Peptides against a protein of PDB entry 6D0Y. Designs and how they scored, part 51

Target 1, 225 residues: chain A of PDB entry 6D0Y
Amino acid sequence: ETEDHLESLICKVGEKSACSLESNLEGLAGVLEADLPNYKSKILRLLCTVARLLPEKLTIYTTLVGLLNARNYNFGGEFVEAMIRQLKESLKANNYNEAVYLVRFLSDLVNCHVIAAPSMVAMFENFVSVTQEEDVPQVRRDWYVYAFLSSLPWVGKELYEKKDAEMDRIFANTESYLKRRQKTHVPMLQVWTADKPHPQEEYLDCLWAQIQKLKKDRWQERHIL

## One batch from the design tools (peptide; made by RFdiffusion4, then SolubleMPNN)

Design b2_p14_3_s4 (from b2_p14_3, 6 letters changed)
Fold by OpenDDE base, seed 5:
Structure b2_p14_3_s4 (fold): chain B 225 residues (1-225), chain A 14 residues (1-14)
Amino acid sequence: as target 1 above (225 residues)
Amino acid sequence: LSFEELFQLRLEKL
């Protein structure tokens, strides 16, 4: 297949089709695997690009990478390495929005068996360890905590199933930090209960409360329509 | 990992 055709297939996956999404992903994984000998670099770049630019298709592309990793383990590794490099570049460039999304993407790759749970735990340990750094701005500490907490909806269940003790340690350290950090109050969208609005909370405190609830609910998300 | 096993783990998120 031509490079343009591959680009089209990768970009359009998950769109309305006569076939199921599962069938389409399986088919695309097969096509990509077959073309790796000729277009590995292009496919790698394309997957990295859509992973960054199409956040609405996060689960589609993580699943695709998971399927491809199952077919070609080496390519899966190269993809992860590329994503880690991109994460580092984003941080270096102060592109924190891209960086946090990349962390979420990597987190969901654990569910697709592309990244091992212990490796993700180690990454989060490294993130939370930033809270112990001396002579650094709090914004740096806060960002890494945010990156950790905001990724748990995607991977918290898996990590607690496999590394509960380590996760508990990370949570304890996070809680300790959140209690002692300086809090800033910015108006945010408030969620209302049936009778009263929820108290306005600082963004990390709010996120922490949400994650604690999610953990209590065994990592099952309930969407309010 | 089989296709079926992988998707079984991911169905709830798609």
Scores: peptide ipSAE 0.023, ipTM 0.667, DockQ to the pose 0.034
Fold by OpenDDE base, seed 2:
Structure b2_p14_3_s4 (fold): chain B 225 residues (1-225), chain A 14 residues (1-14)
Amino acid sequence: as target 1 above (225 residues)
Amino acid sequence: LSFEELFQLRLEKL
């Protein structure tokens, strides 16, 4: 395949086709594997790009990477490394929206057997440990908690199945932080909903409640978070 | 489809 053709194939995967998505993904994985000797760098860059820019296709591309990783473990590793580098760059650039999405993407890669569950747990431990940092803005602490919690819909089941004790510890630390963090803007929002039966919650508290419910439901999503 | 259905071999990284 030519470089331009590869780009087209990667970008268009998951679109309407006469074939099943599974068949298309397998086919594409095979094509990409075959072309790695010639276009490894380009393919890597393309996959990283679509992984970042097409959030609506998250599961498609994580699946593709999973298939490719199964075929070429080294490439899968390089992809993960590239994504981690990108995450670091996003954080350095204060691009927190991209960063959180990348964390979510990496989380789903656990389901695709690209990233080990213990490694993801370790990442989340590192994130939640930021809540213990001294002399840092709360917004930093909040973001890492948010990144953790908002990724659990994609990986919570797997992590609790394999690392329940560690996850419980992370949850406990998270809960502790949420209880002690400042929520000065919450009252301002409540003024608008004071007489409503369902008062608006602070965003992290709300997310926490949603995740707790998801956990209770054994990580089976019955509602859109 | 679950990812488990798609992937039989686990090649873990990171």
Scores: peptide ipSAE 0.025, ipTM 0.639, DockQ to the pose 0.034; fails the geometry check
Fold by OpenDDE base, seed 3:
Structure b2_p14_3_s4 (fold): chain B 225 residues (1-225), chain A 14 residues (1-14)
Amino acid sequence: as target 1 above (225 residues)
Amino acid sequence: LSFEELFQLRLEKL
């Protein structure tokens, strides 16, 4: 069945092959484009599924979507719309692990020319604005900051190249919030040396420091955070 | 492929 074949091709892309990943992605994009007239809905659903369930292949699938978007602009738009809907559904269902991954996926789509940089900046502005909400749990504020910061390894370079002033404003607001928020100390996470205890840094403070270092290094990453 | 290699691929093709 053609439908089962498409599922297999999409799920297995990026696995060990005699051909280069580049050639495999181009080949798959061609196959999918040819089948869009008959299987658009199925292909759209399959791509959304693997985007959610296979985080280890994030850059493979964002690249594939970028190639498809270049061939069929309308399909690329429909895919982004579907992913945004899924993000909203994940948030409503309190599935925050899926939600943060979807934000990272959308972030990497900026590099693939599927999402415009200004649109991603606007999304992050909205996220960081949650820190200004009154009478809400800190865990809500923390999550949106985490979603923003943890996505920057994928898109920080591009956003600062195109929207440096806006990004600086977001960073300033983030820093201000991190200074004001309640910090949780977990004794179990302390690193012990022979004679002196070294307290483990709070998670968001640690992430902030890592992102600041990445920014200082002009977004050149030696290891994925 | 490493993240960097995939990133370069995207820059070349997109």
Scores: peptide ipSAE 0.026, ipTM 0.682, DockQ to the pose 0.042
Fold by OpenDDE base, seed 4:
Structure b2_p14_3_s4 (fold): chain B 225 residues (1-225), chain A 14 residues (1-14)
Amino acid sequence: as target 1 above (225 residues)
Amino acid sequence: LSFEELFQLRLEKL
């Protein structure tokens, strides 16, 4: 009854209501905190589930976790640990779609003061270090670079504010890898229209260019990535 | 991080 109610509350947060989103999130954080003594495991599981399965509510749930972490720091740590375990499991299972989303979620948790900036930098260092691994498929190297780059719209500003030197090193390593990796060339049907043909860039090269532009713009997003 | 600060930061991403 109460357990089922918690599921409903967690799943429906952010939906249309008479109250503001702030009020709803604060209220839910209070409810969850109060129920932790009895339903900690259930709440952890529910939050991990919605964090994985409802990408459209990413910022809602990271904010909720941030609020909850502020109320119960230990629980916040347990949540992060659970998410890291899930990430490892996803990677082991080659579920890269889930894994990349989890990395983005974790990245946004830095903004919510759930994960420390140095910890996220360390994670990204580990990701980019995969590019230096010997005798591994390029798809593995590419994925970790993709996971890193695609997460920067959420956390790049914060990481550069606190760990600019380390981030620059990661960027340098990333750039070096992108220059030396094998690229898949897709022949573009040049439609001779009056407009300059857009050169088809390789996917990671395109993403890299976008992130570099974002960085140059001081992490002010002008385009939906 | 205060409640107000948290939401101000997150509202930009919502």
Scores: peptide ipSAE 0.022, ipTM 0.673, DockQ to the pose 0.034

Design b2_p14_4_s1 (from b2_p14_4, 7 letters changed)
Fold by OpenDDE base, seed 2:
Structure b2_p14_4_s1 (fold): chain B 225 residues (1-225), chain A 14 residues (1-14)
Amino acid sequence: as target 1 above (225 residues)
Amino acid sequence: SSAELQKIVADILS
């Protein structure tokens, strides 16, 4: 029965198969679309759950949602709304690890044509605007900058292609904040010695440098951040 | 169809 297999199908997609991932995703999208009239809520919950709990399959599920969104725009919207609600709940609960992952997930949904570029830009504008808030712990400000920067490998190319001026503004604000914030150097375990050893950098400064290089390279990723 | 579904299930879960 379809219902009996839905959970297994959703959870196991992308694993070893006799068929290509693309074909399996297309097939699964078709099955899920057909079952939406009967199992929309269940499917929605399942997708939200696996999206959150199986981060190793991020691109698999963003692609799947993209395919579903193409078939059923309303469902795609409902999924995004559910993920946004989850993000808000994570932030409220100070579950920063889940929250940052959700931001990355949403970022990749832009590539899958589920979320519009302007919407993601607006989200990042909101994130970076936290740096301008007074009487707020720096850890909070730092996290939003981290969430923004660490998501750019998944969406920076698309956002700059569509909203370069707005992104430049966000970058300028980010840079300004990074220059004025209190720095905390993170100890590094050195496993090698060299004439020019790898310098110890503060994690946001390091990430900023990496993202600037990525941007300079036209968002052609040379290594996984 | 049922046959198509079974194939998809088999392909994904195999």
Scores: peptide ipSAE 0.025, ipTM 0.652, DockQ to the pose 0.645
Fold by OpenDDE base, seed 5:
Structure b2_p14_4_s1 (fold): chain B 225 residues (1-225), chain A 14 residues (1-14)
Amino acid sequence: as target 1 above (225 residues)
Amino acid sequence: SSAELQKIVADILS
């Protein structure tokens, strides 16, 4: 009975409620903590599932995990490990859409004090370092750059506040790669419209420009990227 | 506790 309720609570948290979201998350975290001795594996599985399948609730579940991590540090660690394993599995399976979302989810976990800023910086350093590897297809190198850049709206501010020098190095390496990478696929995929004041940019160049603007604005978003 | 869970369930699901 309690087990069934846990599934419903985890799935439905963040929806319309008589109480504030913050109060509900705090309450749910307390209940989940209390039930970990009996249902840890199920709770872990459920959280991993909803984290992956309900991207519209990203910040809800990262916050929930943050609250749980504060109450039970070991569980928070186990959750991160599970998500990292899932990321590796997605990459091995060439499921790049799931993989990039998982990187974004992990990025927001930094804001929730589940993942340390230095650890996330190290991950991004590893991603961008792929651009320097020989005998790696450009499509894969491009993906790692994309995964890095597309995650910065969620964690860029925190990382620059704590690791500005390291982040500048990563940015320099990224910029260098973007300047030298081949863009032969762009003409075949571009959509030309008369309403655009300039030719459509390549997707990574466009994303780079957006992130540079975000950085210039001190990581304060004016619109959804 | 069961009572606490029931309250939270009511708050979240109602």
Scores: peptide ipSAE 0.022, ipTM 0.619, DockQ to the pose 0.460
Fold by OpenDDE base, seed 4:
Structure b2_p14_4_s1 (fold): chain B 225 residues (1-225), chain A 14 residues (1-14)
Amino acid sequence: as target 1 above (225 residues)
Amino acid sequence: SSAELQKIVADILS
């Protein structure tokens, strides 16, 4: 019965409540911590599941994990390890949508003090290094760049505050790759007006431009990317 | 604790 209640609480946290979200998260973290001696594996699985299946609650669950990590550092580490394993499995299965979301989730865990900034920088260095591999299809290289860039709205500010030099190097490598990669041209995606016809910008180039603008704005988000 | 869990459940489900 307690296990059923835990599942329900974990799934419903962040929904309408008589208490504040912060209060509910703190309370839930306390309950989960107390139950770790008896239900660690189950709690770990539940958190991994909701983290993967409920992307609309990303910040809720990263915050929850952050609170748990503060209470039980070892559990936080085990959770991150589980998420990394899941990321690897998703990549092996070519499940790019799940994989990119997991990268975003891990990125936000940096803000929650679960993952250290240097570790995230190292991950992104590994991602961008794929662009240097010759025996990898461009679609895969493009995905790693996409995963990196699309995660920066969640962690770019933190990483540049702590590891600006390393991030600049990653950006330089990314820019270099984007300039030399093959682009797919789709004439049908041209926007035609009476006086101003123009082609639709390629998705990675568009994302790069958005991230460059975000960086220029000191990582203050003004628009939804 | 069980009491804390019950309170949280009640608050979330209210």
Scores: peptide ipSAE 0.020, ipTM 0.532, DockQ to the pose 0.498
Fold by OpenDDE base, seed 1:
Structure b2_p14_4_s1 (fold): chain B 225 residues (1-225), chain A 14 residues (1-14)
Amino acid sequence: as target 1 above (225 residues)
Amino acid sequence: SSAELQKIVADILS
């Protein structure tokens, strides 16, 4: 009976409720913790599944995992391991949309005190290091840079607060790569202004500019990226 | 507990 309700509870948390989201999350965390001795594998699978399939509830589930991690550190670790395995599988399957989302999810777990800031920095160092690998297609290099940069809105503040020197090194390496990489220029894709037409900005350059602005604003968003 | 679960179910799925 308890098991039958777990899936529904996990999937529907954050939706219409008679109680506050915070109270529901706390309550659900308590129930899940109590059921871990009997249903750990099922709960783990369910959380991984909803984390992947319900991206609109990213912050809800990262918060839930954060609450669970605070109650049961071992489970939190197992969850992270499962998510990392899933990330690896997504990459192997060339499912880059899922992969980038998983990186974002992991990034937000830093804010929820599930993943340590140094560990996330190490992951990003690993990502950016791909740009230095020989005989690797640029599309692969570009993706890792994209995954890094596009995750910073979720974790950049925390990482710079804890590991500013390391982050600066990653940024420097990223900038160097962006300057030396081959850019795709399509003359017909232009933005027309009253003054002059200009080519459409390359997507990584555009993202880089946005992240630089975000960093300058001390990671306080003034607009939706 | 079962009681807690029932309450949460009612609160979330109401």
Scores: peptide ipSAE 0.023, ipTM 0.617, DockQ to the pose 0.504

Design b2_p14_4_s2 (from b2_p14_4, 8 letters changed)
Fold by OpenDDE base, seed 2:
Structure b2_p14_4_s2 (fold): chain B 225 residues (1-225), chain A 14 residues (1-14)
Amino acid sequence: as target 1 above (225 residues)
Amino acid sequence: MKEELQKIVEDILS
């Protein structure tokens, strides 16, 4: 395969085909594996790029990486490292929307057997530990809690199946933080109308409630968060 | 894998 053709294949995966998505992904993984000796860096860059630029195909590309990881473990590791580096760069650049997306992407890589559940738990433990940091802005604490909670729809089931005790501890710490954090934006942005059945919640409180419900439903998503 | 990711996460948080 030529580089241009590889780019096309990677970008178009998941589009309409006579074959199943699974079959197409398996086929593409085979093609990419065969070309790794010659085009590893290019393929790595391409996958990182499309993963970032095509968030609607998150699960497609995590699955593809999972298949590649199964074929070439070292490549999977290099990909994870690249994505983590990108996460770090996003944070440095204050691109928090990209950063949170990358955390979600990494989370879904657990489902694809690219990242081990204990590793992701450790990552989330570190995120939530930021709430314990002294002399840091609340916005920093809030973001890491948000990054954790907003990623659970993608990985919560797997993590609780394998590390329920650890996850419970993380949840307890998160709940504790949410109870004591300042909610200055709620009164400021709160809209009072006669037709409003419920008080407006702060975004983290709202997300927390949604995640608690998801957890209660055994991580079976029944609505779009 | 765990150790590697742990180091990376710690670096991110540093």
Scores: peptide ipSAE 0.043, ipTM 0.763, DockQ to the pose 0.017
Fold by OpenDDE base, seed 1:
Structure b2_p14_4_s2 (fold): chain B 225 residues (1-225), chain A 14 residues (1-14)
Amino acid sequence: as target 1 above (225 residues)
Amino acid sequence: MKEELQKIVEDILS
């Protein structure tokens, strides 16, 4: 395949086809594997780019990477490293929306057997450990908690199946932080209505409650967070 | 496991 053709194939995967998505992904994985000896760098760059630019295709590209990882373990590793480097760069550039998305992407890679559960647990441990940092803005602490909690819909089930004790510790630390952090006084600003008998929760408290419910429901999501 | 992943993860917060 030519470089231009590879770009087209990668960008258009998941679009309407006469074949199933699964078969298309398997086919594309085979094509890409065959071209890795000649176009590894190009393919790596393309996959990283589309993963970032097309968040609506998150599960498509994580699945594709999972298939590629199964065919070429080294390439899978290089891809993960590239994405983590991008995460680091996004944080340095204060691109927090991209950063949180990348965390979710990496989280879903656990489901695709690209990233090991213990590695993801370690990442989340590091994130939550930021809450213990002194003399830093609360917004920094809040963001890492947000990144952790908001990623659990994609990986919480897998992590609790394999690392329940460690996850419980992370949850305990998170809960402790949420109790002691300063909160926006939403009740002072909100408008009470008949359809809203309860005050609006602060965004992290709200997310925490949703994740607790998700955990209680064995990570079966009933509605969009 | 991706053994190098842990090192990169730790470097994110450095």
Scores: peptide ipSAE 0.043, ipTM 0.759, DockQ to the pose 0.019
Fold by OpenDDE base, seed 4:
Structure b2_p14_4_s2 (fold): chain B 225 residues (1-225), chain A 14 residues (1-14)
Amino acid sequence: as target 1 above (225 residues)
Amino acid sequence: MKEELQKIVEDILS
């Protein structure tokens, strides 16, 4: 494949096709694997770029990376490292929205067997441990909790299947923090229903409730978060 | 804050 063609293939994967998405991803993984000797750096950069800029295709690209990782483990590792570097850069640039998205992306890579579940659990343990830090702004604590909770729709099931005890500890610590933090009402994040009225909740409290419901439902999503 | 966040993220590679 030519470099330009590779870019096209990577950017357009998941679009309407006569073949299934799974088939297309497998095919693309094969093509990319074959071209790694010549275009590894380019492919790496392309995948990192589309992963960051096309959030609507998050699961497509995590799956693709998973397939590539199975074919070329070293490349999978390099990709993860590149994404971590990007996460660090996002944090340095105070682009916390991108940072949170990247955490979600990394989370879904656990499902694709690119990142080990214990490693992700360790990350989340460290995230939530920030809530125990003294003399730090609440916004810092809130961000880590948000990053953790907002990523669970993508990886909660896998983490509880493999590290349920550790996850329970993280949840307990999260709950404890949420009870003691200063709260600000965010009415726009509340969905009012006549059948089930509820008071206005702070954003993180609302997210927490949604995640608790998701957990209760065995991580089978019934409502859009 | 930024540096501490970066340190936490490094654990993903362990």
Scores: peptide ipSAE 0.042, ipTM 0.720, DockQ to the pose 0.016
Fold by OpenDDE base, seed 5:
Structure b2_p14_4_s2 (fold): chain B 225 residues (1-225), chain A 14 residues (1-14)
Amino acid sequence: as target 1 above (225 residues)
Amino acid sequence: MKEELQKIVEDILS
């Protein structure tokens, strides 16, 4: 494969095909593995780029990385390292929208067996622990809670299967923080019923309620959060 | 924020 062709293959994966998505991803993983000796750096950069710039294909690329990791463990590690480095850079640059997306991406990598569940639990413990520290603005406390909660649709099931006690502690701490924080109401999309309009909630409270419902439903999503 | 993640990052990469 040429460098340009690799870019095309990576960017176009998941498009309409006669084969299943899983089959296509496995095929692409094989192609990429074979080309790692010659194009490792390019492939790494391409995967990092599409992972960041094509959020609509999040699960496609996490799955692809999972398949690659199974074939080449070292490359999987290098990819994770690159994404974590990018997360650090995003935080340093105050690019919090990118940072939260990267946390979500890393979370789904746990689901794809690239990152160990205990490590992600530890990350979330660290996130929520920020809410217990003094001299930290609430906006930062809220961001860490948001990053945690907004990632659970991708990894909550796996984390509770592996580390239920630790997750319960994180949830308890999160709930405690949400009860005592200052609320700032922001305009949101409003859902109406025939009987009455749904009350508008502060975003984190709304997200918390959605995640609690998701947890109750054993992490089987019935609607887009 | 970045400093708080350093140890966890090491755990993720381990």
Scores: peptide ipSAE 0.039, ipTM 0.724, DockQ to the pose 0.017

